# Designs tried in a protein design run: peptides against a protein of PDB entry 1MQS. Part 29

Target 1, 223 residues: chain A of PDB entry 1MQS
Amino acid sequence: ILKMLFLNKDLNNNDNITTITDDIFNQQEIIWKVLILDIKSTATISSVLRVNDLLKAGITVHSLIKQDRSPLPDVPAIYFVSPTKENIDIIVNDLKSDKYSEFYINFTSSLPRNLLEDLAQQVSITGKSDKIKQVYDQYLDFIVTEPELFSLEISNAYLTLNDPKTTEEEITGLCANIADGLFNTVLTINSIPIIRAAKGGPAEIIAEKLGTKLRDFVINTNS

## One batch from the design tools (peptide; made by RFdiffusion4, then SolubleMPNN)

Design b1_p12_1_s2 (from b1_p12_1 with R5L N12K)
Fold by OpenDDE base, seed 2:
Order: structure tokens, then C-alpha cells, then sequence
Structure b1_p12_1_s2 (fold): chain B 223 residues (1-223), chain A 12 residues (1-12)
């Protein structure tokens, strides 16, 4: 999330959120930006970040994508929204209306190819593709419910993992998705955890996948 | 991990 808020620039992964924001705020000129969210991403952001974190990241205004928003033609905008046709259409309309100076688009999850093509086509028609600075797929579909408990809010995860009709491939796929979510959570809080999981079940699979992802990340970022 | 998408491939 912080990386996104800083226009997907490299951040120091050695510090916690507060340290990162403070260091950046003190060392670099702040770029003021608008943050456009939907209901889902609002919950995600609110669960992880505080108001001061947003401010230190240069977020001057944040609004819902479906809300009427005032034009800020001299201000860059960060979109962090679900990958839907509706949101794409709204973004394109905002582009057409020159609502912001620059557009940094981040989808909360993987954008299907058909929607990517639709976005590209619509942007092309506007003749304003130069304003689109970034398009990213994120995997930050998690909610921190309390300091010691968070959820990825994956629908029917428990049912799927415990249904005897579920295939091994389906279980593996779901575990991979869960591990991805946990990995992104770790990146968001900027802290490498000690992983503990029950043996002999999906939790063990998830733990192994997460461990691998973390190890790979640490190795790659330190090289 | 965030993945950067390239729209240029689809822009006419």
C-alpha cells in the first residue's frame, strides 16, 4: 500500500510504516496526490493505515470513485479500486474531463485481459493516454480487524478447504491465494513474521508457501 | 506482489 501511495517507487523495507513515512516526509519533497477508492479498498486502507500515514504519503484528499468529485486538474490522482467495468468507465470519464493532472491506476486484484483491453481502448479513444502514468495489479484484498487479527475475506475459504469434494488442485490454488494475501500483508506492515501453523492441513501448506515467498523476497531485495 | 501492466501494447 505504501509503495502504491508513493507511486510504486522503491521503499526501504527495513522499517515499519511509521518510520518509512517519517523518513520520506523528512527527506523528500512531498508530492500531493488525490486518492480515489471504492468501498472495498477503503476498508483495506482504513484497516492498515492511519490518517497521519496518508498525510505523510502526500494524500491530500481521498474520495470514493462513485462520488461526485471536484476537478483538481493540477493534482495527480491515485486510483486504488476493484477491477470492474464500472470503475474503468469512471476512470475514463475522469480522464476525459481532465479531472486530474496524472492518473496512477492500481487495481485491488488481477485485472482480466478483457477489461485491460477495454481500458486501453477507451483511453486510446480519448487521445489522453499520456496522462496515464501507471497501471498496476495489486493483491491487497485483506482487512485488519484488530491489531492481532486480520482477514483476507476470501469467500467460502473454510468451506472449500473442508469440503471432501474439493480437489487437491483447488486446495493448492486457494492456499496459494491465501499465501499471496498474507505476503502482501507482511509487505504492508513491513515486518517479517515468525510463521506458526498447525501441521497436517491447509495451514501448513499456506505456511510453506508464505515462507518461500518471504525468503525469495528477502533474497531478491538484498541482492 | 504488485504487477505493472503495460497499456501501450493495446493502444492504437
Amino acid sequence: as target 1 above (223 residues)
Amino acid sequence: VPKKLDLSKYLK
Scores: peptide ipSAE 0.182, ipTM 0.826, DockQ to the pose 0.504
Fold by OpenDDE base, seed 1:
Structure b1_p12_1_s2 (fold): chain B 223 residues (1-223), chain A 12 residues (1-12)
Amino acid sequence: as target 1 above (223 residues)
Amino acid sequence: VPKKLDLSKYLK
């Protein structure tokens, strides 16, 4: 999340949120920018960051994507929103209207190819593709409800995993998505967990996938 | 880990 707020620049992952924000604040001129969220991403951000953290990251104003927003043509904007057709259309409309100087687009989860193509097509028609500086899939689709309790808020995950009609491929795909979400959670809180999962079910599959991702990450960062 | 998407491949 912090990386996104600093326009996906490299940050020292060994430091906590406060240390990172303080170091950047002291060493570099803050680039003031607007943060545009939806309901889901607002919950995600609020569960991990405080308002003061946003300010230290240079976020002057944050707003919901569906809210009426005043034009700030000289201010860069960070979008952190769900990968939906509705959100894409709003972003493109904002681009057409020159609402901001630059557009840094971050989706909370995987953007399907059809939506990516739609975004690209609409942007190309505007002739303002140069204002689109970044497009990322962040995969930060989680909510921390309590200090020791969090949820990925995947709709009908339990039902899907326990439905006997669900195919192995569907289970594997969902488990991969859950593992990705958990992995990103670990990176966000900067703490390697001890993984405990029920044996003989999807939870074990998820735990194994997560373990592999964590091991690979540790090897790559120490290399 | 965030994945960067390349729109240039789709922009004509």
Scores: peptide ipSAE 0.189, ipTM 0.831, DockQ to the pose 0.560
Fold by OpenDDE base, seed 4:
Structure b1_p12_1_s2 (fold): chain B 223 residues (1-223), chain A 12 residues (1-12)
Amino acid sequence: as target 1 above (223 residues)
Amino acid sequence: VPKKLDLSKYLK
């Protein structure tokens, strides 16, 4: 998150948030930015950062993407939002309207190819692609409640997984979503976990899916 | 790890 707020520059990850923000604040010129969030990313940010942290990162204001926002054509914007068609359309609309000087787009989770293509196409049509400075997939689709405890904030996950009326397809789908979230978390933390799951239930499905994703990732990264 | 996405490939 901090890296994102500093326009994805390299940060010393060995330091705590305070040290990082203080060091950057003291050593570098602060670039003032607007932070555009959605509901989910707001929760994520709020879980990890304090108001002062945002300020130290050069975030002068933050707003919800769906909110009416005043143009700040001379101010760069950081988007940290869910990878949805709606958000993409809003971003593009903001681009069209020259709402900000620069656009640093960070999606909270993996952006599907179709949406990436859609974004690219729409941006291309605007003729303002030069304002799009960055597009990142941050893999931060989780809420940090404690340093090593987090929530994916998947609605009705427990109910769905434990309701006898839930179909196998629904369970499988949800398990996939959970596995995706966990995978993203692992990538973000940069630590390969030992997976433990109860046998014979959804947890095992999730574990298997996650394991597969991790293995595939390792293979692809090492190749 | 954040992944930088390259839009240039899709920008015709």
Scores: peptide ipSAE 0.174, ipTM 0.822, DockQ to the pose 0.756
Fold by OpenDDE base, seed 5:
Structure b1_p12_1_s2 (fold): chain B 223 residues (1-223), chain A 12 residues (1-12)
Amino acid sequence: as target 1 above (223 residues)
Amino acid sequence: VPKKLDLSKYLK
């Protein structure tokens, strides 16, 4: 999330959010931006960041994507929204209206190809593709409900994992998705956890996948 | 890990 707020630039490997924001804030050039959210991403942001963190990241204003927003043609905008057709249409409309100077689009989860194509097509029609500076799939599909508890908000995950009719392939796929979500959560929190999982079930599969991802990441980051 | 999406492939 912080990386997104800093336009997906490489952030210094700092131990915590506060240190990261402080370090960046102390840097001479803060880029003031507008943050555009939806309901889901608002919850995500709120669970991870404080208002002060947003300010330190250069977020002057944050608003919901569906809300009427005043044009700020000289201000870059960060979109952090769900990958939906509706949101894409709104973004494109904002682009058409020159609502912001630059558009940094970050989807909260995977953008399917069809929507990517739609976005690209619509952007191309506007003739303002140059204003689209970034399009990222952040995969930040989680909500922290409590300091020690969070949810990936995967629909029917429990049912799917416990339904005897669910195939191993489906379980594996879901476990992979969960592991991805957890991985992204870890990266967002910027803290590598000790993973504990029940043995002999999906949790173990998830833990293994997550562990692998984390190890790979650490190796790649430290290299 | 956030993935940068390349629109150029579709901006034809």
Scores: peptide ipSAE 0.186, ipTM 0.824, DockQ to the pose 0.579

Design b1_p12_1_s3 (from b1_p12_1 with V1T R5L N12K)
Fold by OpenDDE base, seed 5:
Structure b1_p12_1_s3 (fold): chain B 223 residues (1-223), chain A 12 residues (1-12)
Amino acid sequence: as target 1 above (223 residues)
Amino acid sequence: TPKKLDLSKYLK
């Protein structure tokens, strides 16, 4: 999330959120931006960041994507929204209306190809593709409900994992998705956890996958 | 990790 708020620039991943924000805030060039959210991403942001963190990241204003927003043609906008047709249409409409100077689009989860194509097509029609600076799939599909508890909000995960009719391939696939979500959560929180999981079940699979991802990330980041 | 999506592939 912080990376997104800093226009997906490389951040020092070794620092906690406070250190990162402080370091950047102390840098002479803060880029003030508008943050456009939806209900889901609002929950995500609220779970991870404080208002002060947003300010330190240069977020002057945040608004819901479905809300009427005043044009700020000289201000770059960060979209952090669900990958839906509706949101894409709104973004494109904002683009058409020159609502912001630059568009940094971040989807909360995987953008399917058809929607990507739709976005691209619509953007191309506007003739303002140059304003689209970034399109990212953040895979930040999690909500922290409590300080020590969060959810990836994967539909029917429990049922799928516990249904005896579920194939091993399906379990493996779901576990991979969960691990990805957890990985992204870890990156978002910027804290590498100790992983504990029940043995002999999908939790172990997830833990192993997550562990591998984290190790790979650490190795790659420290290299 | 966040994945950068390349629109250029689809703008042609």
Scores: peptide ipSAE 0.175, ipTM 0.816, DockQ to the pose 0.575
Fold by OpenDDE base, seed 1:
Structure b1_p12_1_s3 (fold): chain B 223 residues (1-223), chain A 12 residues (1-12)
Amino acid sequence: as target 1 above (223 residues)
Amino acid sequence: TPKKLDLSKYLK
């Protein structure tokens, strides 16, 4: 999985995930990229990686392939999705629309020849085959658990929050939006979460805002 | 192990 997140470069797998990500972060320029998942691959990623691991790998945003995603024409994309006709069609549509600058496609299992031919044919028709940088089959024998990772699909959220040029007002506004999204998610799931956030940064601000919203909601509903 | 797929054979 880490190899995929680093565009299938050779990684020294003898170290733990944290050491690998830290070493790469310190030694190489991080390429910011988008990660596109489906339900199955989300479960796989969630079982192995934490959000911080994705960030250290240069994943600025992750989204479901079937969701409406904002164009990021200057940002490379990593697809990690099931080898299905539906996913292939979506990838090709993303290619046609110039949604991303480069496409690194990783299938969660072996791609049948007929689908490979279909992908190639469709890509050829677009005339944008040069944007397809990689196509891999990933043989990950992970037990698919329930997806524990989801995205609010806020474009460039990580970049904005970590850019030293971003104003406090912009950070506060974005944190409020994120907190609202999380609040809505909690209401939808109908379960009060234990909130865990890194201290000393935007994550803590978001956690505090979310906590306040949840407390207010509980008070108002019990009243 | 991941297997790299070559689309070039089909893009002709």
Scores: peptide ipSAE 0.171, ipTM 0.811, DockQ to the pose 0.285
Fold by OpenDDE base, seed 3:
Structure b1_p12_1_s3 (fold): chain B 223 residues (1-223), chain A 12 residues (1-12)
Amino acid sequence: as target 1 above (223 residues)
Amino acid sequence: TPKKLDLSKYLK
C-alpha cells in the first residue's frame, strides 16, 4: 500500500509504517496527491493505515469514486479501486473532464483482459492517454479487523477445505490463493513473520507455500 | 504481488 501511495517506487525500509513514512518524508520532496477509493478499498486502507500515514505519504484528500468530486486539474490522482466496468467508466469520465492532472490507476485485484481492452479503447477515444501514468494490479484482497486478526475474504474457504468431496487439486489451489493473500499482507506490513501453523492439515500446506514465497522473495530482493 | 500492466499493448 505504501509503495502505491509513493507511485509504486521501491521502498527499502523494513521498519514499521511510521518509520518508513518519516524516512521518505525527510529524503525527498513529497508529491501531494488525491486518493480515490471505493467501499472495498476504503476498508483495506483504513485497516492498515492511519490518516496521519496518508498525509505523510502526500495524500491531502481522499474520496469515494462514486461520490461527486471537485475538479483538481493541477493535482495528480491515485485510484485504488475494484476492477469493475463501472469504475473504469468513472475513471474515463474523470479523464474526459480533466478532473486531475495525472492518473495513477491501481486495481485491488486482477483486471481481466476484456476490461483492460475496454479501458484502453475508451482512453484512446479521449485522446488523453498521456495523462494515465500507471496501471497496476495490487492484489490486496484482505481486511484487517483487529490489530492481531485479519481476513482474506475468500468465499467459502472453510467449507471447501472441510468438504470431503473437495478434490486435492481444489485444496491445493485454495491453499495457494490463501498463501498469496498472506504474502501480499506481509509485503504490505513490510515485516517478515515467523510462521506458526497446525500440523497435518491445510494450515501446514499454506505455511509451507508462504514460507517458500517469502524465501524466494528475499533471495530475489537481495540478489 | 503487485503487477504493472502495459496499457500501450491495447491502445490503438
Scores: peptide ipSAE 0.175, ipTM 0.820, DockQ to the pose 0.575
Fold by OpenDDE base, seed 2:
Structure b1_p12_1_s3 (fold): chain B 223 residues (1-223), chain A 12 residues (1-12)
Amino acid sequence: as target 1 above (223 residues)
Amino acid sequence: TPKKLDLSKYLK
């Protein structure tokens, strides 16, 4: 996620979020960016990052993709959204309207070939392909806060951007997806973390799900 | 790991 926020530049994987953001903040000029999210990606970001982390990453404004957004033609935009036809159409419309100076597109999961072709075709028709700087398929790779510790917190961003129309089932699904992402992160670092979560919210749900996944994995691999 | 997608292949 932090790589995405820093336009997919190489980051030191051994550093925690605070160290990474502080180091970049101190060493490089901050490029201010707009972050465009959907409900799924909002939950993901909010579970891992604090508002201050976003600011340190140069995120000046964050909005939902379906919301009416003011043009910022001199500001680069990072899209982190689900790979759907609807989102592609919105991105293309934003491109047509010169809503931002540059477009860094990151899909939360694998983009099917048909949608990739559709995106490419629509972008080609606009004649503004030069504004598309990056297109990535993201694995929900979460930042390791500590080598042996995973901490989940509900950020103010989550509360602000969360659609009140989101159903409990959708929330549960989102928590499961976030837990899957964290699980994959654990596998990547090849260590079993301690899980810390705030009680009474999505973070707790995610922590429980992650704990279950880890337990099951350990049992299955030691068998 | 994130996979970079090349749109140029489809813009022909």
Scores: peptide ipSAE 0.176, ipTM 0.809, DockQ to the pose 0.434

Design b1_p12_2_s1 (from b1_p12_2, 4 letters changed)
Fold by OpenDDE base, seed 3:
Structure b1_p12_2_s1 (fold): chain B 223 residues (1-223), chain A 12 residues (1-12)
Amino acid sequence: as target 1 above (223 residues)
Amino acid sequence: MDLTKEFKELVK
């Protein structure tokens, strides 16, 4: 998240948020930016950062993407929003209307190829592609509730896994989704975890799936 | 992932 707020510059990850923000504040001219969020990303940002952290990162104002926003044609904007057709259309409309000076687009999860192509096609029609400085997809499908605890916000996961009427296929599918969320979390933290799970239940299935994904990733990155 | 290069190629 902090890396995104600093326009995806390399930050030394070993330091506390306060140390990173203080070092950057002292060494570089702060670029003031607008942060544009949706409901999901607002929850993500609020769980990790304080309002003062945003200010130290150069965020002057933040707004919801679906809200009517005043034009700030001389101010760069960071979008941190879900990869949806609706959000893409709004970003393109903002570009077309010269709402901001520069566009730094960060999707909260993996951007499907078809949506990337749609974004590119619409931007091409506007003739304003030069204003788009960055396009990133992130892996932030989790909410940090406490410093050592996070949630994937999967609706009714506990109920589904414990309902005797749930099919094996449904359980397997849900466990795969949970493992994907955990995998994305690991990639975001940039640290390979020691996996611990209770035996004989869904937690073990999830742990095995996650372990496989991590092994495959390590093999593919080292080759 | 950084998609900027891929995006710029698609716009062209």
Scores: peptide ipSAE 0.642, ipTM 0.965, DockQ to the pose 0.743; fails the geometry check
Fold by OpenDDE base, seed 4:
Order: structure tokens, then sequence, then C-alpha cells
Structure b1_p12_2_s1 (fold): chain B 223 residues (1-223), chain A 12 residues (1-12)
């Protein structure tokens, strides 16, 4: 999340959130931004970041994507929203209306190819593609302070996931188990990690499942 | 994942 708030720049992972925000705040010129959220991402952000953290990240205002928002044509915007057709349409409408100076789009989960293409097509029609600076699909990019290695002690997981004879059902089941284990680990350590996974394989499936679980948990706990 | 490059290519 913090990385996203800093326009996906490399952050030193060895520092806690406070240290990172303080260092950036003190050492770099703050780029003031608007943060656009949806209900799900609001819950996610609220669970991990304090209001002061947002401020230190240069977030001056935050709003829901479905809310009527005043134009801030001189202010860059960070979108952190669910990958839905509705949200894409709203983003494109915001682009058409020159609502913000720059658009940094971060989807809360994997963006399906069809939606990426739809976004691109609609943006192409506007002629304002240059205003879109970034497009990310996030696997809950939470800042982890230090690289930690842990094991779920699942026997032969690597072999099973890489065996061409393994069925889709077996992979799905194993991925679900891994995601559950990771979820429990996250809850235990009381920190939401940055999830990175290779595309097109079991790791992505696990990341998506874990992301969903974490989002759902945050929503349910804030509810 | 960073989709920016892919997105930009699709917009062309």
Amino acid sequence: as target 1 above (223 residues)
Amino acid sequence: MDLTKEFKELVK
C-alpha cells in the first residue's frame, strides 16, 4: 500500500511504516495526491494505515470512487479500487472530465485481460492516455518491514505444483490450503504482507485467494 | 503487477 501511495517507487523494506513515511517526508519533496477508493479498498487501507500515514504519504484527500468528487485538475490521483467494469467506467469518465492531472491506477486484485482491454479501448477513445501514468493490479501491496521467510510445512508442495500430472483440482485445492495457511500466518503476525507472485501459475492463484481472504477479513472486522 | 507497459501498448 505505501509503495502505491508513493507511486510505486522503491521503498526501503528494512524500515517500519513510520520510518518509511518519516524518511520520505523528511528527505523528499512530498507530491500531494488524491486517493480514490471503493468500499473494499477503504476497509483495507483503514486496517493498515493511520490517517497520519496517508498525510505523510502526501494524500491530501481521499474519496470513494462512486461519490461525487470535485475536479482537482492540478492534482494527481491514485486509484485503489476493485477491478470491475463499473470502476473502469468511472475512471474513464474522470479522465474525460479532466478531473485530475495524472492517473495512477491500482486495482485491488488481478485485472482480467478483458477489463484491461476495455480500459485501454475506452482510454484510447479519449485521446488522454498520457494522463494515465501507471496501471497496476495489486496483490495487497502492504509494506512488510523486513523480509521474513516462513514455511507452512506442506509436504511436497513444490513438487505437486510443478508436476505436469497434477490435476487442476489438485492444484486448486492445494492453493486453497496454502492460502489458508498464509492467511492464518498473516493474522498471527498481525501484519499484512506485500504479496508477490509469478503470473500464470499456482503462485498467482494463491496470491489471489490470499488477497481475497485478507480483504474479506478486513471488511468483516471493520463492519 | 505493473501493467503499465501492457496497457500503453493496448492503447496504441
Scores: peptide ipSAE 0.644, ipTM 0.964, DockQ to the pose 0.608; fails the geometry check
Fold by OpenDDE base, seed 1:
Structure b1_p12_2_s1 (fold): chain B 223 residues (1-223), chain A 12 residues (1-12)
Amino acid sequence: as target 1 above (223 residues)
Amino acid sequence: MDLTKEFKELVK
């Protein structure tokens, strides 16, 4: 997250948030930026950073992507939003309107190839691709609620999984989404978990999917 | 992951 706020510059990984922000604040001219979030990423940022940390990172204003935002054509913008078609369309509209001087786009999770291509196609039509300075996807599909507890903040997951009217396909789809979020969390914390799940329910399905993803990743990384 | 290079190539 901090790396993103400093436009993905290399930061010393051994320092805590306060040390990093203080060092940068003292050594470099602060570039003031706008931070554009969605509901999910707002919660993610809030779980990791304090308001003062954002200020020290040069974030002068933060807004929701769906909110009406005033043009700041001389100010660079950092987008940290979910990889959705809706968010891509809004970013492109902001680009078309010259809402900001530069665009640093960071998706909260893996960007599917089809959405990357859609973004590129729409940007190409605008002729303003030079304003897009960075495109990143992240592995930040989690919110830290307690020191040893996190949530994926998937709306109505419990209700959906326990509703007898929910189809097997819907359950499978939701379990896949949960497994993806957990996988991204594992990659973010750089620690392989011991998976514990209740037997005979969706939790077991999720555990199996996550286990498979982790095994595949290890095989691909060691090859 | 940094997708900038790939993105720029797709925009061309």
Scores: peptide ipSAE 0.649, ipTM 0.966, DockQ to the pose 0.740; fails the geometry check
Fold by OpenDDE base, seed 2:
Structure b1_p12_2_s1 (fold): chain B 223 residues (1-223), chain A 12 residues (1-12)
Amino acid sequence: as target 1 above (223 residues)
Amino acid sequence: MDLTKEFKELVK
């Protein structure tokens, strides 16, 4: 996984994940990248890496492949997804739309020959094969069997956030507190969160705040 | 496994 995050450069395998990330982080210019995952690969990454590890690897944003993602045409993307026709089609669509500057494609398991050929055929039609820098398949079958449930135990949070009488300022303040709690939790458990939030509500506010905190943390740790 | 070379050959 770490090797993938560093664009499949050779890593010294004799050290723990933290030592490897620290050494690489200190020795190399950080290339900021987007990480595109699916549900399976999210579980895999979360089982092995901590949030700090992703940040140290230069992962600025991570998203699900099926989510609507904003174009970042100047940013390299790492795909770490299941070897499926669906994911291949999405990758090709992202390529067609110039969603990212470079494409580093890593499949979570062995890529069948027919799917490799399909990917190649579709990419050939786009004329943008030069943007695909790497194609890898992996042998990572880490299954997260049990989700961890956390509660921040913020009193009446749900009621406050859903009460139409609650002011925008109160909502913003509460969302900030929730985001702080989530951020601390993320750092403590060293787990990479997949942030999913409903649009148009407090959850989106929380997600934005949490994202900002994570980004700021990365910047500060790099400094 | 690194499939990049094989992929690039298939795209040609």
Scores: peptide ipSAE 0.644, ipTM 0.965, DockQ to the pose 0.397; fails the geometry check

Design b1_p12_2_s2 (from b1_p12_2 with V1M K3L E5K)
Fold by OpenDDE base, seed 2:
Order: C-alpha cells, then sequence, then structure tokens
Structure b1_p12_2_s2 (fold): chain B 223 residues (1-223), chain A 12 residues (1-12)
C-alpha cells in the first residue's frame, strides 16, 4: 500500500510503516496526490495505515470513486479500487473529463484479462492513454474491523444545529468545535477518515472545516 | 503485478 502511495517506487520493507514514511518524507520531494477509493479499499487502507501515513505520502485529498469529485487537472490521482467494470467506467470517465493530470491505477485484487482489455479499449478511444502512468493489480488480504463509534460529548449539539432559531454564527461556531474535536480524535487514534456529509446542512460545514484542518496539518507537517 | 506495459500494448 505504501509503495502504491509513492507511485510504486521501491521501498525498504524492513522497516515499519512509520519509519518508511518518515524516511521517504524527509528524503524526497513530496508529490501531492489525490487518492480515490471505494468502500472495500477504504477498509483495507484504514486497517494498515494511519492519517499521518497518508499525509506523509502526499495524499492531500481522498475520496470515494462514486462520489462527485472536483476536477484537479494539475494533480495526479491514485486510484485504489476494486477491479470492477463499474470502477473502470468511472476511471475512464474521469480520464475523458481531464479530472486529474495523471492516473495511477491500482486494483485491490487481480484484474481479469477481460477487464484489462475493456479498460484499454475505452482508454484507446479517448486518445488520452498517455495520462495513464501505471496500471497495477495486487492481492490484499487484510482484516476489516468494525468502525469505532465515539462521541465528542458536545452538549445539545444536535438540537442546536437543527433548531431553526439558531443563528448562523452559532451554527458556525458549533461546527468549528465539532470539527476540532473530530480532528483531534483523528490524530489521536491515527485513523483514516472518510468524510461523508449530507449537503446543505451543518454536516457539510463540519466536513469542510475538518477537511481544511487536515489539509493545513499536511502543509505544516511538510514545512 | 505491474500491468502497465501490457496495458499500453493493448491500447496501441
Amino acid sequence: as target 1 above (223 residues)
Amino acid sequence: MDLTKEFKELVE
């Protein structure tokens, strides 16, 4: 997985993940990348990596492949997804739309020949095969654990956020506090967050704030 | 496995 995050460069496997990431982080220029996952690969990554590992690998943003993602035409993308026709179609669509500058495609398990051919055929039609830098498949057998449930113990948060009488300022303030708590929790437990939030509400505000905090942390860590 | 070469060949 770490190798993938560093665009499949050779890594010293004799060290633990933290040591590897630290060494690479200190020795090489960080290439900022987007990581695109699916549900399965998210679980896999979460089982073996921590937030700091992703950050040190230059992962600025990670998203689910099925989510609406903003174009980042100047940013390389790492896909780590299941070898399915659906995912292939999405990747090709992303390619067609020039969503990213480069495409590093890693399938979570063995890619069947027919799907490889399908990918190649579709990419050929686009005329943008040069943007696909790597295609990998691998075998990952990691135990997926149940997600942990926790509470920030913020008093009356739900009520406040859903009360129509609550001012925008109050909502913003509370969302900031929640985001801070989440951020601290993420760092403390070193978990990799996949942020899902309903649009048009406090959850979105929290998600954005949390995302910003994580990005800022990455920047500061790289400085 | 690195499938890049094979992929590129299929695209061509």
Scores: peptide ipSAE 0.648, ipTM 0.966, DockQ to the pose 0.377; fails the geometry check
Fold by OpenDDE base, seed 1:
Structure b1_p12_2_s2 (fold): chain B 223 residues (1-223), chain A 12 residues (1-12)
Amino acid sequence: as target 1 above (223 residues)
Amino acid sequence: MDLTKEFKELVE
């Protein structure tokens, strides 16, 4: 997250947030930026960073992507939002309107190829691709609520999974989303978990999906 | 992952 806030410059991974921000603050001029978030990423940022950390990183203003935002054509913007068609359309609209001077786009999770192509196509039409300086996807589909507890913050997950009217297809889809989030969390913390799940329910499905993803990843990484 | 290069190539 800090790396993103400093436009993906190399940072010393051994330092804590305070040390990193202090060092950067003392060594170079702060570039003031706007941070554009969605509801999910707002929670993610809040779980990891303090307001003072954002300020030290040069974030002068942060806003929700769906909120009405005033143009700041001389200010660079960092987007940290979910990889959705809706968010992509908003980013492109912001680009068309020259809302900011530069665009640093960071998606909170893996960006599907079709959405990347959609983004590229729309940007190409605008003729303003030069303003897009970076495009990243991240593995930050989790919120740290306690030192050893995190949440994916999927709305109504428990209700959906326990509603007898929910279809098998819906359950499977939700389980896949949860597994993706957990997978991203594992990659972020760089530690392979021991998976524990209740038997005979959605938790078991999720565990199996996660296990498969991890195995596939290990195989692909070692090849 | 850094997708910048791939993105730029798609835009061209």
Scores: peptide ipSAE 0.651, ipTM 0.967, DockQ to the pose 0.740; fails the geometry check
Fold by OpenDDE base, seed 3:
Structure b1_p12_2_s2 (fold): chain B 223 residues (1-223), chain A 12 residues (1-12)
Amino acid sequence: as target 1 above (223 residues)
Amino acid sequence: MDLTKEFKELVE
């Protein structure tokens, strides 16, 4: 998240947030930016960063993407929003109206190819592609609740997994979704974890799926 | 992942 706020420059992740922000503040001129969020990304940002952290990162104001926002044509904007058609259309409309000087687009999860193509097509029509400075997709499908605890925010996961009426296919599908979320978390942290799970239940299924995904990833990255 | 290069190629 901090990397994104500093326009995806390389940061030393081993340092505390305060140390990183202080070092950057002292070494480089702060670029003041607007941060555009949606409901999901607002929760993500709020779970990890304090308002003072945003200020130290050069975020002057933050707003919801669906809200009416005042034009700031001389200010660069960071978008951190879900990869949806609706959000893409809004970003393009903001581009058409010269809402901001520069656009740094960060999607909260993987951007499907069809949506990337849609974004590119719409931007091409505007003739203002030069204002798009960055396009990133992140892997932030989790909410940090405590320093050593996080949630994937999957509705009714516990109830579904423990309901005797739930089918095996439904359980398998849910476990796959959970494993995907955990996998994205691992990629975000950039560290391969030791996986521990209770045997004989959904946790074991999730652990196995996650292990497979991690092994496949390591193999593909080293090849 | 950084999609900037791919995006620019699609726009052109």
Scores: peptide ipSAE 0.643, ipTM 0.966, DockQ to the pose 0.746; fails the geometry check
Fold by OpenDDE base, seed 4:
Structure b1_p12_2_s2 (fold): chain B 223 residues (1-223), chain A 12 residues (1-12)
Amino acid sequence: as target 1 above (223 residues)
Amino acid sequence: MDLTKEFKELVE
């Protein structure tokens, strides 16, 4: 997995994940990139990597393949997704739309020949095959953990956030507290999050704050 | 497995 995150360059497997990421982070220029996952691969990644490992590997943002993703045409993308027709079609659509600068495609399991041919055919039609830098299928034997549901147990959070009498300061404060709670939870469970939040509400504010906290944490720990 | 070469050949 780490090798994949570093664009399948040779890594010293004799070291633990932390040592590898630290060494690369400190000794080499980080290539910033986007990571595209699906539900299955998210679980796999979360089971192996720490929260800050992705950032140390140069993953600035990560999203689900089925999510609406903003174009980042100057940023290379790593796909780590199941070898399905649906995912292939999405990748090709992303390619057509110039969503990213480069495409590093890694399938979570063996890619059937027919799907490889389908991918190649579709890519050929686009005329943008040069943007696809790598195609891998992985042979990973990981135990995938099931998603977990949890609560921060903040009393009346919903009511407070939706009460018209609540001041902006109170909302901001509560959102900060929620973000802190989520941050601590993420660090405690040592699992990477993919944040999904409704737009135009407190959830978005919280998501942004959480993202900032995670980024700041990585910066501070690496300094 | 690295399928890049095979993929590129199929695209051509």
Scores: peptide ipSAE 0.640, ipTM 0.965, DockQ to the pose 0.391; fails the geometry check

